Peptides against a protein of PDB entry 7PB4. Designs and how they scored, part 310

Target 1, 105 residues: chain A of PDB entry 7PB4
Amino acid sequence: KMLNIKEYKEKLLSTLGEFLEDHFPLPDRSVKKKKKNIQESSVNLITLHEMLEILINRLFDVPHDPYVKISDSFWPPYVELLLRNGIALRHPEDPTRIRLEAFHQ
Target 2, 218 residues: chain B of PDB entry 7PB4
Amino acid sequence: DALQMAVGYFEKGPIKASQNKDKTLEKHLKTVENVAWKNGLASEEIDILLNIALSGKFGNAVNTRILKCMIPATVISEDSVVKAVSWLCVGKCSGSTKVLFYRWLVAMFDFIDRKEQINLLYGFFFASLQDDALCPYVCHLLYLLTKKENVKPFRVRKLLDLQAKMGMQPHLQALLSLYKFFAPALISVSLPVRKKIYFKNSENLWKTALLAVKQRNR

## One batch from the design tools (peptide; made by RFdiffusion4, then SolubleMPNN)

Design b2_p25_8_s4 (from b2_p25_8, 9 letters changed)
Fold by OpenDDE base, seed 3:
Structure b2_p25_8_s4 (fold): chain B 105 residues (1-105), chain C 218 residues (1-218), chain A 25 residues (1-25)
Amino acid sequence: as target 1 above (105 residues)
Amino acid sequence: as target 2 above (218 residues)
Amino acid sequence: DILSLFSGEALLRLMVEELVILESL
């Protein structure tokens, strides 16, 4: 039974990864505009998969404060996607913090 | 140059608490408007001003005026569009500004230098179909963007559900007809053969400006 | 495929919900 759950979890993670890559890929910011203007801080955006991983981990690691601070690595369309679909919630007092919805509670 | 000073004002924001802030803002806004409608704006100027208009840095009236004068001299960078979509998702702009942006994006679609990154945003645009105010313009945008690879069973179902909810809207029918063209097996429903594809606001706010841009780039 | 019955966003939510449930076990 446990082996089947692990295998199923791995399959689900793989399927989710493929789904996210197919339907919600990151824009390639690597379009090197040759123009030397230095100041576009190349903030490395994380994938939606990585964002979900962070949110899930925080929910289980710190259940009494499951909120994650939105960094510059969080692509705003991904944040909006999660919020709009009820997958994540914004902190009521701090709009810079989001949590995963507690689907198991 | 007066335009550079105006763009710089919007980019840097009003420096000092001068009593004449509103007069200065209006002066620079008129400068941008005048140049944009006469000559168009450079891609770099559009990049700066478009982001400003969507960032919520200024009031809705100012943002609306800036967005209305986002007329290219030659091309619009796809990066500017990607950044703009990001700002829309931050939610600092009004619903009317979002509508205006999609109208602008459809109107200026042919002047965008590349489409590869915009095509990657297909899923996000498709998700915006549920907004009743955006739906007509998003359908038009999707009609321009849709490739065979984008036509998935779940998207077909979503469009049919929207049609069931909203009725047989011309813009939905246009998009569904395109979907049926790419994937006839996914759409068993007989679509009325409309001889003319109709999208709302063919009288674009920019019709005269776009004609002028096309004439200058010939 | 049952997965075909859901919109992309609905499917995303279901997959995340299922992952959270599996992690709670």
Scores: peptide ipSAE 0.463, ipTM 0.836, DockQ to the pose 0.251; fails the geometry check
Fold by OpenDDE base, seed 4:
Structure b2_p25_8_s4 (fold): chain B 105 residues (1-105), chain C 218 residues (1-218), chain A 25 residues (1-25)
Amino acid sequence: as target 1 above (105 residues)
Amino acid sequence: as target 2 above (218 residues)
Amino acid sequence: DILSLFSGEALLRLMVEELVILESL
């Protein structure tokens, strides 16, 4: 039973990864415009997969405060996607924090 | 020059100390408007001002005026559009600004230098079809963006569901017809043969400006 | 494919929900 759950989880993660890459890829910001010295803080955007991983992990690691601070690495369209679809919730008092919806509760 | 000063004002924000903040803002806004409508704006100027218009830094009236004068001299950078979509998702702009942006995006579509990154946003645009106010313009945008690879069964179903909900809208019919063209096996429903693809005339706001841009770039 | 019946966003939600359930086990 446990082996089957692990295998199923791995398969689901793989399927999710493929789905996210196919339907919600990150835009390539790598237009190598020449380094003019504008410190465009090359904030590396994380993938939606990584974002979900962070949210899931936080939900289980800190269940009493399952909120993650939205960093500059969080692509706003991804945040909106999660919020709009009820996958994530914004903190009621701090709009800079989001949590994964507790689907298991 | 006056335009650089105006763009710089919007970028840096109002200097707190000026008692005449509104007059200064209006002066710079008029400068941008005048140059944009007369000559168009450089891609860099559009990049800056478009982000400002969508960032919520200024009030809705100012944002609307800025967005209305996002007229290119030559081209719009696709990166500006990607950044703009990001700002739309931050939610600091009004619903009317979102509508105006999609209208602008459709109107200016041919002036965007590249489409590769915009095509990656296909799923996000498609998700915006659920907004009744955006739906007509998003359908038009999707009509311009849709490739065969974008036509998926779930998207077909979503369009059919939207049609069931809101009726046989011309913009939905246009998009469905395109989907049927790319993937006839996915759309078993007989679509009414519409002789004319009809989208809500998003370009009307910029019609004169677009003609001028096309004339300058000939 | 049953997965094709769901909107991309609905499918995303279902997948995430299932992952959360699996993690709770």
Scores: peptide ipSAE 0.464, ipTM 0.843, DockQ to the pose 0.264
Fold by OpenDDE base, seed 2:
Structure b2_p25_8_s4 (fold): chain B 105 residues (1-105), chain C 218 residues (1-218), chain A 25 residues (1-25)
Amino acid sequence: as target 1 above (105 residues)
Amino acid sequence: as target 2 above (218 residues)
Amino acid sequence: DILSLFSGEALLRLMVEELVILESL
C-alpha cells in the first residue's frame, strides 16, 4: 500500500511538472539586452512547480503559520493563477503573504 | 526634448514640490499623446509607458489615456508585452483597462517584433476567456496565436462549454473553427461554415494611427 | 482520458489537491 502511494505520488508530480511546462511555462527572459548600468536586478523567477513545492512544504512544515511571503522571484501571473483557482489564499491582514489551500481539512 | 521629459515624468513620478501637479501631469500626457498620434513612439518609450499604464501607478483615467496612445513608430518589443501581461495579473488595473489592453494587443499584433514568448503565454490568455468582458478580444488574440500544439482536448471542451453557456458567439465560432482545422478529430460537432470570420473591431480606436504606421514603415 | 475532461486550470487544482491529500497520509 505505501509503495503504491509513493509511486503514485511520484507519477503525479511528474505529470504535474509536464503539465506546467506545457501550459504555463516561464517566459524566457534570457534576452540579456546589453543595456548599460541599470541593474534591473534580473530577479531569477522560479517555476510554478517550485512555487507549489514551497507552498506545500510550508503547509506541512509550519501548519500554524502556513503563509509564504511573496518574493520578487514569484512571477505575478503564477500568483494570480493560484489565487483565482482557489489553490492559494492571501493572508487576510498581509496581502504580501499567501498560503496553500488546506484541501485535506 | 519634450517627449523625453514627459516619459521621464511618468517613469520617475511627480516631483513632490509642484503645487500644480495636475497641470504638469496633463501637460506631459498631452505631449505623449501628440507625439504618439503624429509620429508613433519608439519601442523603448512604449516599454516604459505601457508598464506604467498597467502598474496602477496612476489613476484609471491617466492609465487609459496612456494606453490609448501606445502607438509604435516601427515595432513593439515582445518583452514589453510579456511585462504588460504580468502587470495585468497583479490586479492593480481596472477591468476597463484590461479590456483596452487586449484590444490594443490585437490591434498592434502585427507590429510586435517576435511572437515566441507571447505564444508561451497562451495558457494565461486562454484562462481569461471566462471573463465575459474580455472573451471577444481574447478569442481574437487566440485566433492570431493558436498553433496546432496549442489545440488540446481540455481547451476544446472549455470552448464548447463556453459556447453552451454564451451561445453561438461569432468570436467563439471563429476560434472553434480554427481549432477544428488544426485538430478535426477533437471536434466532432458540425460548425457552421462561415465564409468570413468576424471579430469585434478592436482596432477601430487606432485605425487612423495604424494606417499612418504602415505608411511610415513602407 | 479523465484528464481531458477538465480545463487546464481545473486540472491544476485537482492535481494540487491530490498532492496535498497524499502528503497528509
Scores: peptide ipSAE 0.469, ipTM 0.831, DockQ to the pose 0.264
Fold by OpenDDE base, seed 5:
Structure b2_p25_8_s4 (fold): chain B 105 residues (1-105), chain C 218 residues (1-218), chain A 25 residues (1-25)
Amino acid sequence: as target 1 above (105 residues)
Amino acid sequence: as target 2 above (218 residues)
Amino acid sequence: DILSLFSGEALLRLMVEELVILESL
């Protein structure tokens, strides 16, 4: 039973990864790399997969404060996507913090 | 240069607590408007000003005026559009600004230098079809962006559901017809053969400007 | 395929929901 759950989880993660790459790929900001040394703080945007991982981990690691602060690495379209679909919730008092929906509760 | 000073004002904000902040703002805004409508703006100027217009740095009236004068001299950078879409999702701009942006994006589509990154935003644009105010313009945008690989069963279903909800809207029909062209097996419904695809030509606010841009770049 | 009936966004929600459930076990 446990082996089947692990395998299923791995398969689901793989499927999710593929799905996210296909439908919600991160725009490559790298196009501007050629010219000037302006430290445009190349805020490295994280993938939606990485964002979800952070949110899931926070939900389980810190269940009493499952909120993650929206950093500059969080691409706003991804945040909006999660919020719009009820996958994530904004903190009621702090709009800069989001949590994953606790689907297991 | 007056334009450089104006752009710099919007980028950096008012340096001094000038008593006449509004007068200074209006002066710079008029400068941008005048240059944009006469000559168009450089890609760099559009990059700066477009982001400002969507960032919520200024009031809705100012943002609207800036956005209306985002007329290219030659090209618009794809990066500017990607950044703009990001700002739309931050939610600091009004619904009317979002509508205006999509109208602008459709109007200026041919002047965008590249489409590769914009095509990656397809899913986000498609999600915006649910907004009744955006739907006509998003359909037009999607009509311009849609490739065969974008036509998925779930998107077909969503369009059909929207059609069921909203009725046979010309813009939805146009997009569905394109979807049927790329993937006829996914759309069993008989679509009326429209000889001419008419997106609501909302009087292109930029019609005259676009003609001028095309003439300058010939 | 039943999955084809779900919007991409709906499918995303379902997958995330399932992952959360699995992680709770």
Scores: peptide ipSAE 0.470, ipTM 0.832, DockQ to the pose 0.275

## One batch from the design tools (peptide; made by RFdiffusion4, then SolubleMPNN)

Design b2_p26_3_s1 (from b2_p26_3, 12 letters changed)
Fold by OpenDDE base, seed 4:
Structure b2_p26_3_s1 (fold): chain B 105 residues (1-105), chain C 218 residues (1-218), chain A 26 residues (1-26)
Amino acid sequence: as target 1 above (105 residues)
Amino acid sequence: as target 2 above (218 residues)
Amino acid sequence: SALAEQTLRLMVEELVILEAELRKLE
C-alpha cells in the first residue's frame, strides 16, 4: 500500500511538474532586457513547482506554524494564483506569510 | 521506421529550413493515420501524439487529425490522459478539439490502463459540464467515473441547476440517476426511470477501429 | 485559464492528501 501511494505520488508530481511548465511558466527573462537602467536585483525567481514544494514541506514539517515567508524569489503572480484558487492562505496578521491549504484536514 | 520518423517530426517540430513544410507535415500525418487505423498505436506513441494534439503546437486541423487517430494497439496510459487534460486547461486548443477529446476519452475509456488518476480529475470534468458543447460527453465520462464519494451536495445542486437551465437532457438524467443511486437522500426530485441510458454515441468516430482493437487483443 | 487554475488546485489537493497518507504510514 505504501509503495503504491509513493508511486502514485511520484507520478502525480511528475505530471504536476509538466503541467506547471506548460501552463504556468516563469516569465521569460527577455522582458527584463529592454529597461537596462533599473538595478533590478537579479533575484532568481523560483518556479511554481519549487514554491509548491516549499509550501507542502512546510505544511507537514512544521504543522504548528505552516506559514512560509514570501521571499523575493516568489513571483507575485504565483502567490496571487495560489491565494485566488484557495491553494494557499495568507496569514491573518502577517501578509508576508502564506500557508498551503490543509486539504487533508 | 516511417512511424518513428513521423512521431519524431511532430515531437521535434518542423525544421525551419524546409520549403515543403506542408507536404512533409501531410506525409507524416498520413503515416500516423495509416498505422493508427490499421494496427493501432503503441502507448508511447499515443503519449507523445496526444500531448502534441492538445498543446497547440500545430493548427486546429492538424490537431484534430492527430486526435482522431489516437487509437491504441493495446492500452492507453493513464498518464497520457492526465497530461492531455492538463492541456485542456491552458486553452490553447479549440472548442472543437475539446469536444473531440472528451469523445475520444469516452470512446477509449476501457483501453486506459488505470483510472485512479483520472478519478482525481473528477472535479475538473465536473466543472466542464457548464460548457454546453461538452456537457453530453462530460456527463457520459462522469457516469463512468462517478463513485459514491464523488456524490456531494454541491454537485447535486449544480446538476439540478444545470437541468433547470438546459432542460431534461438524457445524458444529464443518466448522471442524475446515478447520483440518486449513490445518494438518494440528496436528490428529492423524482427522476423518470429510464430503462435505457442514452448518451451520444461518442464511439461512432472510432467504431471500426475499436472493433479492430478488440479483435487483435482477444 | 480558469480551468488550468482549477486543475492546479485539484492536483495540489491530491498531493497534500497523498503526502498525509504517506506520513501516517511512516
Scores: peptide ipSAE 0.651, ipTM 0.446, DockQ to the pose 0.509; fails the geometry check
Fold by OpenDDE base, seed 5:
Structure b2_p26_3_s1 (fold): chain B 105 residues (1-105), chain C 218 residues (1-218), chain A 26 residues (1-26)
Amino acid sequence: as target 1 above (105 residues)
Amino acid sequence: as target 2 above (218 residues)
Amino acid sequence: SALAEQTLRLMVEELVILEAELRKLE
């Protein structure tokens, strides 16, 4: 049973990765290079896949405080995407923190 | 070969479907159609072409023709189906394209190699029941996909509400009967005992092609 | 797209459920 679940999870992760690359890619850095704003050039944005991985891991690794602080690496449209779809929840008192929805509860 | 060239054209071709009589487009489309109906398409070819058909890269007429020739030689990859579903409403796909896709999905259901990922899309398919044009085909698809774990109180309520709105449609009754089978406590209403489940299967566009596929894979 | 977003939600939901099941088995 455990092996089957692991295999299925891996397959789902792979599918999710491909899906995210196709439908929710990061904006091309080429567009940001033309705007001289020095500050945006230094921040490495993470993929939506990486963001979800962080959120999922936090949900299970620290169940008593499942919130992740929004870093500069979090592309704002991704944050909004997760929130508006009920995939993530904003902390009630700290708007800079989000958690993954506990779908298993 | 001619098929590879045709698939390559659709994959690499211009994003803006020129509505113009592109002789080249027609040539490649005919090549795909001919191979698909004679021999079926490889899983890789279906993967590419199915995504193209639903991405909105080409016009509705072209997309319709591509979808109609998505006939497998052996199997369809589940991943291709998942990707296709993701495009259904993301792109500028027409209502007719969506209907055709669901018809295709039901028709080709047995040729899909795995169902685990498709089963995860249950909620998405269920939400599509609200579309009157899709409802008959979605009911059929859900009938094929429904597991006990999918039968939840809120879905029962939605189905009953839909029945109240649309009347006692045969496809809806079939799905409700399945729901009652899995979770009798959730459905208090008496459903008519139907001996035969009737889905609109009589007009399967692929009936002849599917028979040929089954014969080749014996 | 609303559909892509819904698909994303469903995939994430399932992933969370699977993760929970795996953690219970560990």
Scores: peptide ipSAE 0.646, ipTM 0.443, DockQ to the pose 0.586; fails the geometry check
Fold by OpenDDE base, seed 1:
Structure b2_p26_3_s1 (fold): chain B 105 residues (1-105), chain C 218 residues (1-218), chain A 26 residues (1-26)
Amino acid sequence: as target 1 above (105 residues)
Amino acid sequence: as target 2 above (218 residues)
Amino acid sequence: SALAEQTLRLMVEELVILEAELRKLE
């Protein structure tokens, strides 16, 4: 049973990865140049897949404090996407922290 | 037109070079206010201005005035509301602006075109119940949003804890009553049967404008 | 698209459930 669940999880992760690449890709670096006011923060943005992985891991690794601090590597539209879809929740006292929704509870 | 110029000014920001920045700002703000109260604003205009009001681009006084004139001509886009909520999380707006936003959201709730995405923000709104200043308005909002699927044991516990802390507030009782309606097994406490649900009149700021909007859209 | 966002939610929900099950078995 455990093996079957692991295999299914791996398949789902793979499918999710492909899905995210198709529907929620990072903006091309080229578009950032023209809008003057976006501070060229040389910060490497992480993919939505990586963001979700961080959030999922935190949810299970630290269940008493499942919140992740939003770093500069978090693309704001992704954060918004997760929040508006009920995938993530903001910390009630610290808007710079988000958690994954505990769908298993 | 004058409105387009005003909206454009707020969107692009103040041009650094003009000596009369404050006068220009006031002129454009008055233009927006006048149109909003007379005719309402288009959904696109609300989208732009609402985001500006919550982004922290301008001072609190300006943001407050902009937010007060977010009166729709017909409808408000749900996307605009979702974006606005995202700005609340960035922490660049004042506490008073947050309160005003929730009041606005409750007052304008019926004019929002869709509720699907807003319903997904249920958990976020629920978390805001812990803020004493927001609590009455958030309760009202949650009362409007709550579905059976939102009524969970942990939320019931939180509401009861909040009631224990704050006392039997009318707005909390209203929400708990709704929860009991959806999930009577989760709420063992006898709630007083209130014939009338009393929320703070969040609509008072826009009462006249809302009446006008409803009359125009009939 | 709205459909894409709904799909994303469903996929994440399922992943969380699966992860929880795996963690219970470990």
Scores: peptide ipSAE 0.646, ipTM 0.419, DockQ to the pose 0.361
Fold by OpenDDE base, seed 3:
Structure b2_p26_3_s1 (fold): chain B 105 residues (1-105), chain C 218 residues (1-218), chain A 26 residues (1-26)
Amino acid sequence: as target 1 above (105 residues)
Amino acid sequence: as target 2 above (218 residues)
Amino acid sequence: SALAEQTLRLMVEELVILEAELRKLE
């Protein structure tokens, strides 16, 4: 039974990955840096897939504090997407922290 | 090969601003249609053309014609179907194209090589039940896909709510009956024992072609 | 699209449920 669930999970993750690549890709880095001195924080944006993985892992690894701090690697539209759809919740006291919705409770 | 040239045209788009763009498009579309209905298409050709039909690259009329000729020679790749479903989420295709796709998916269901990934899209298909135009065909698809593990209390509630809204539709009753079979404790409502499950015959558009495919693969 | 967003939610919900089941078995 455990093996079957693992296999199903892996397949679902794969399907999700493909889905996210097609429908929620990162913006092309071709935003021409207009040269204003904004410190090019070379912040490597993570994919939505990676973001979800972090959130899921935190939910289960640290159930008493399932919140993840929003880093500069989190593309703001992805954060908004997750919040808007009830996939993630903001910390009530710290708007820089989000958690995945506990769909299993 | 004329078919390869036609598929290549749809994949790459019209090359030169030739004055006869519409004539060229029609020529290639007719080539695809002729081969598809006569011999069926290879899995690779279906992969390319199905993606194009749902991507919104061409107009609705062209997309509809392409989708109608997505007839396999042997098998359809599951990956092609998964990709196609992903395009439904982008919303670049018309409502009529979505309906046609679900009809196609039901009609071609047995020709899809694997179902494991498609089964993972169960939730997506279930969500599409809310569309009145899609509902009959989605019910049929879900009837084909539903496993015991898919029958959840929240889905039962959604189906019952939908039944309350739409009435006792044959396609919805068929799906509910299957749900009751897998999880009798979740459905307290006495469903009429229908001896025959009546889905709208999605196969009508491809009936002749499907018979031909089955004959060639025997 | 609204549909894509709904699909995303459903997929994530299923993943969370599966993960919970796996951890209960472990």
Scores: peptide ipSAE 0.647, ipTM 0.467, DockQ to the pose 0.539; fails the geometry check

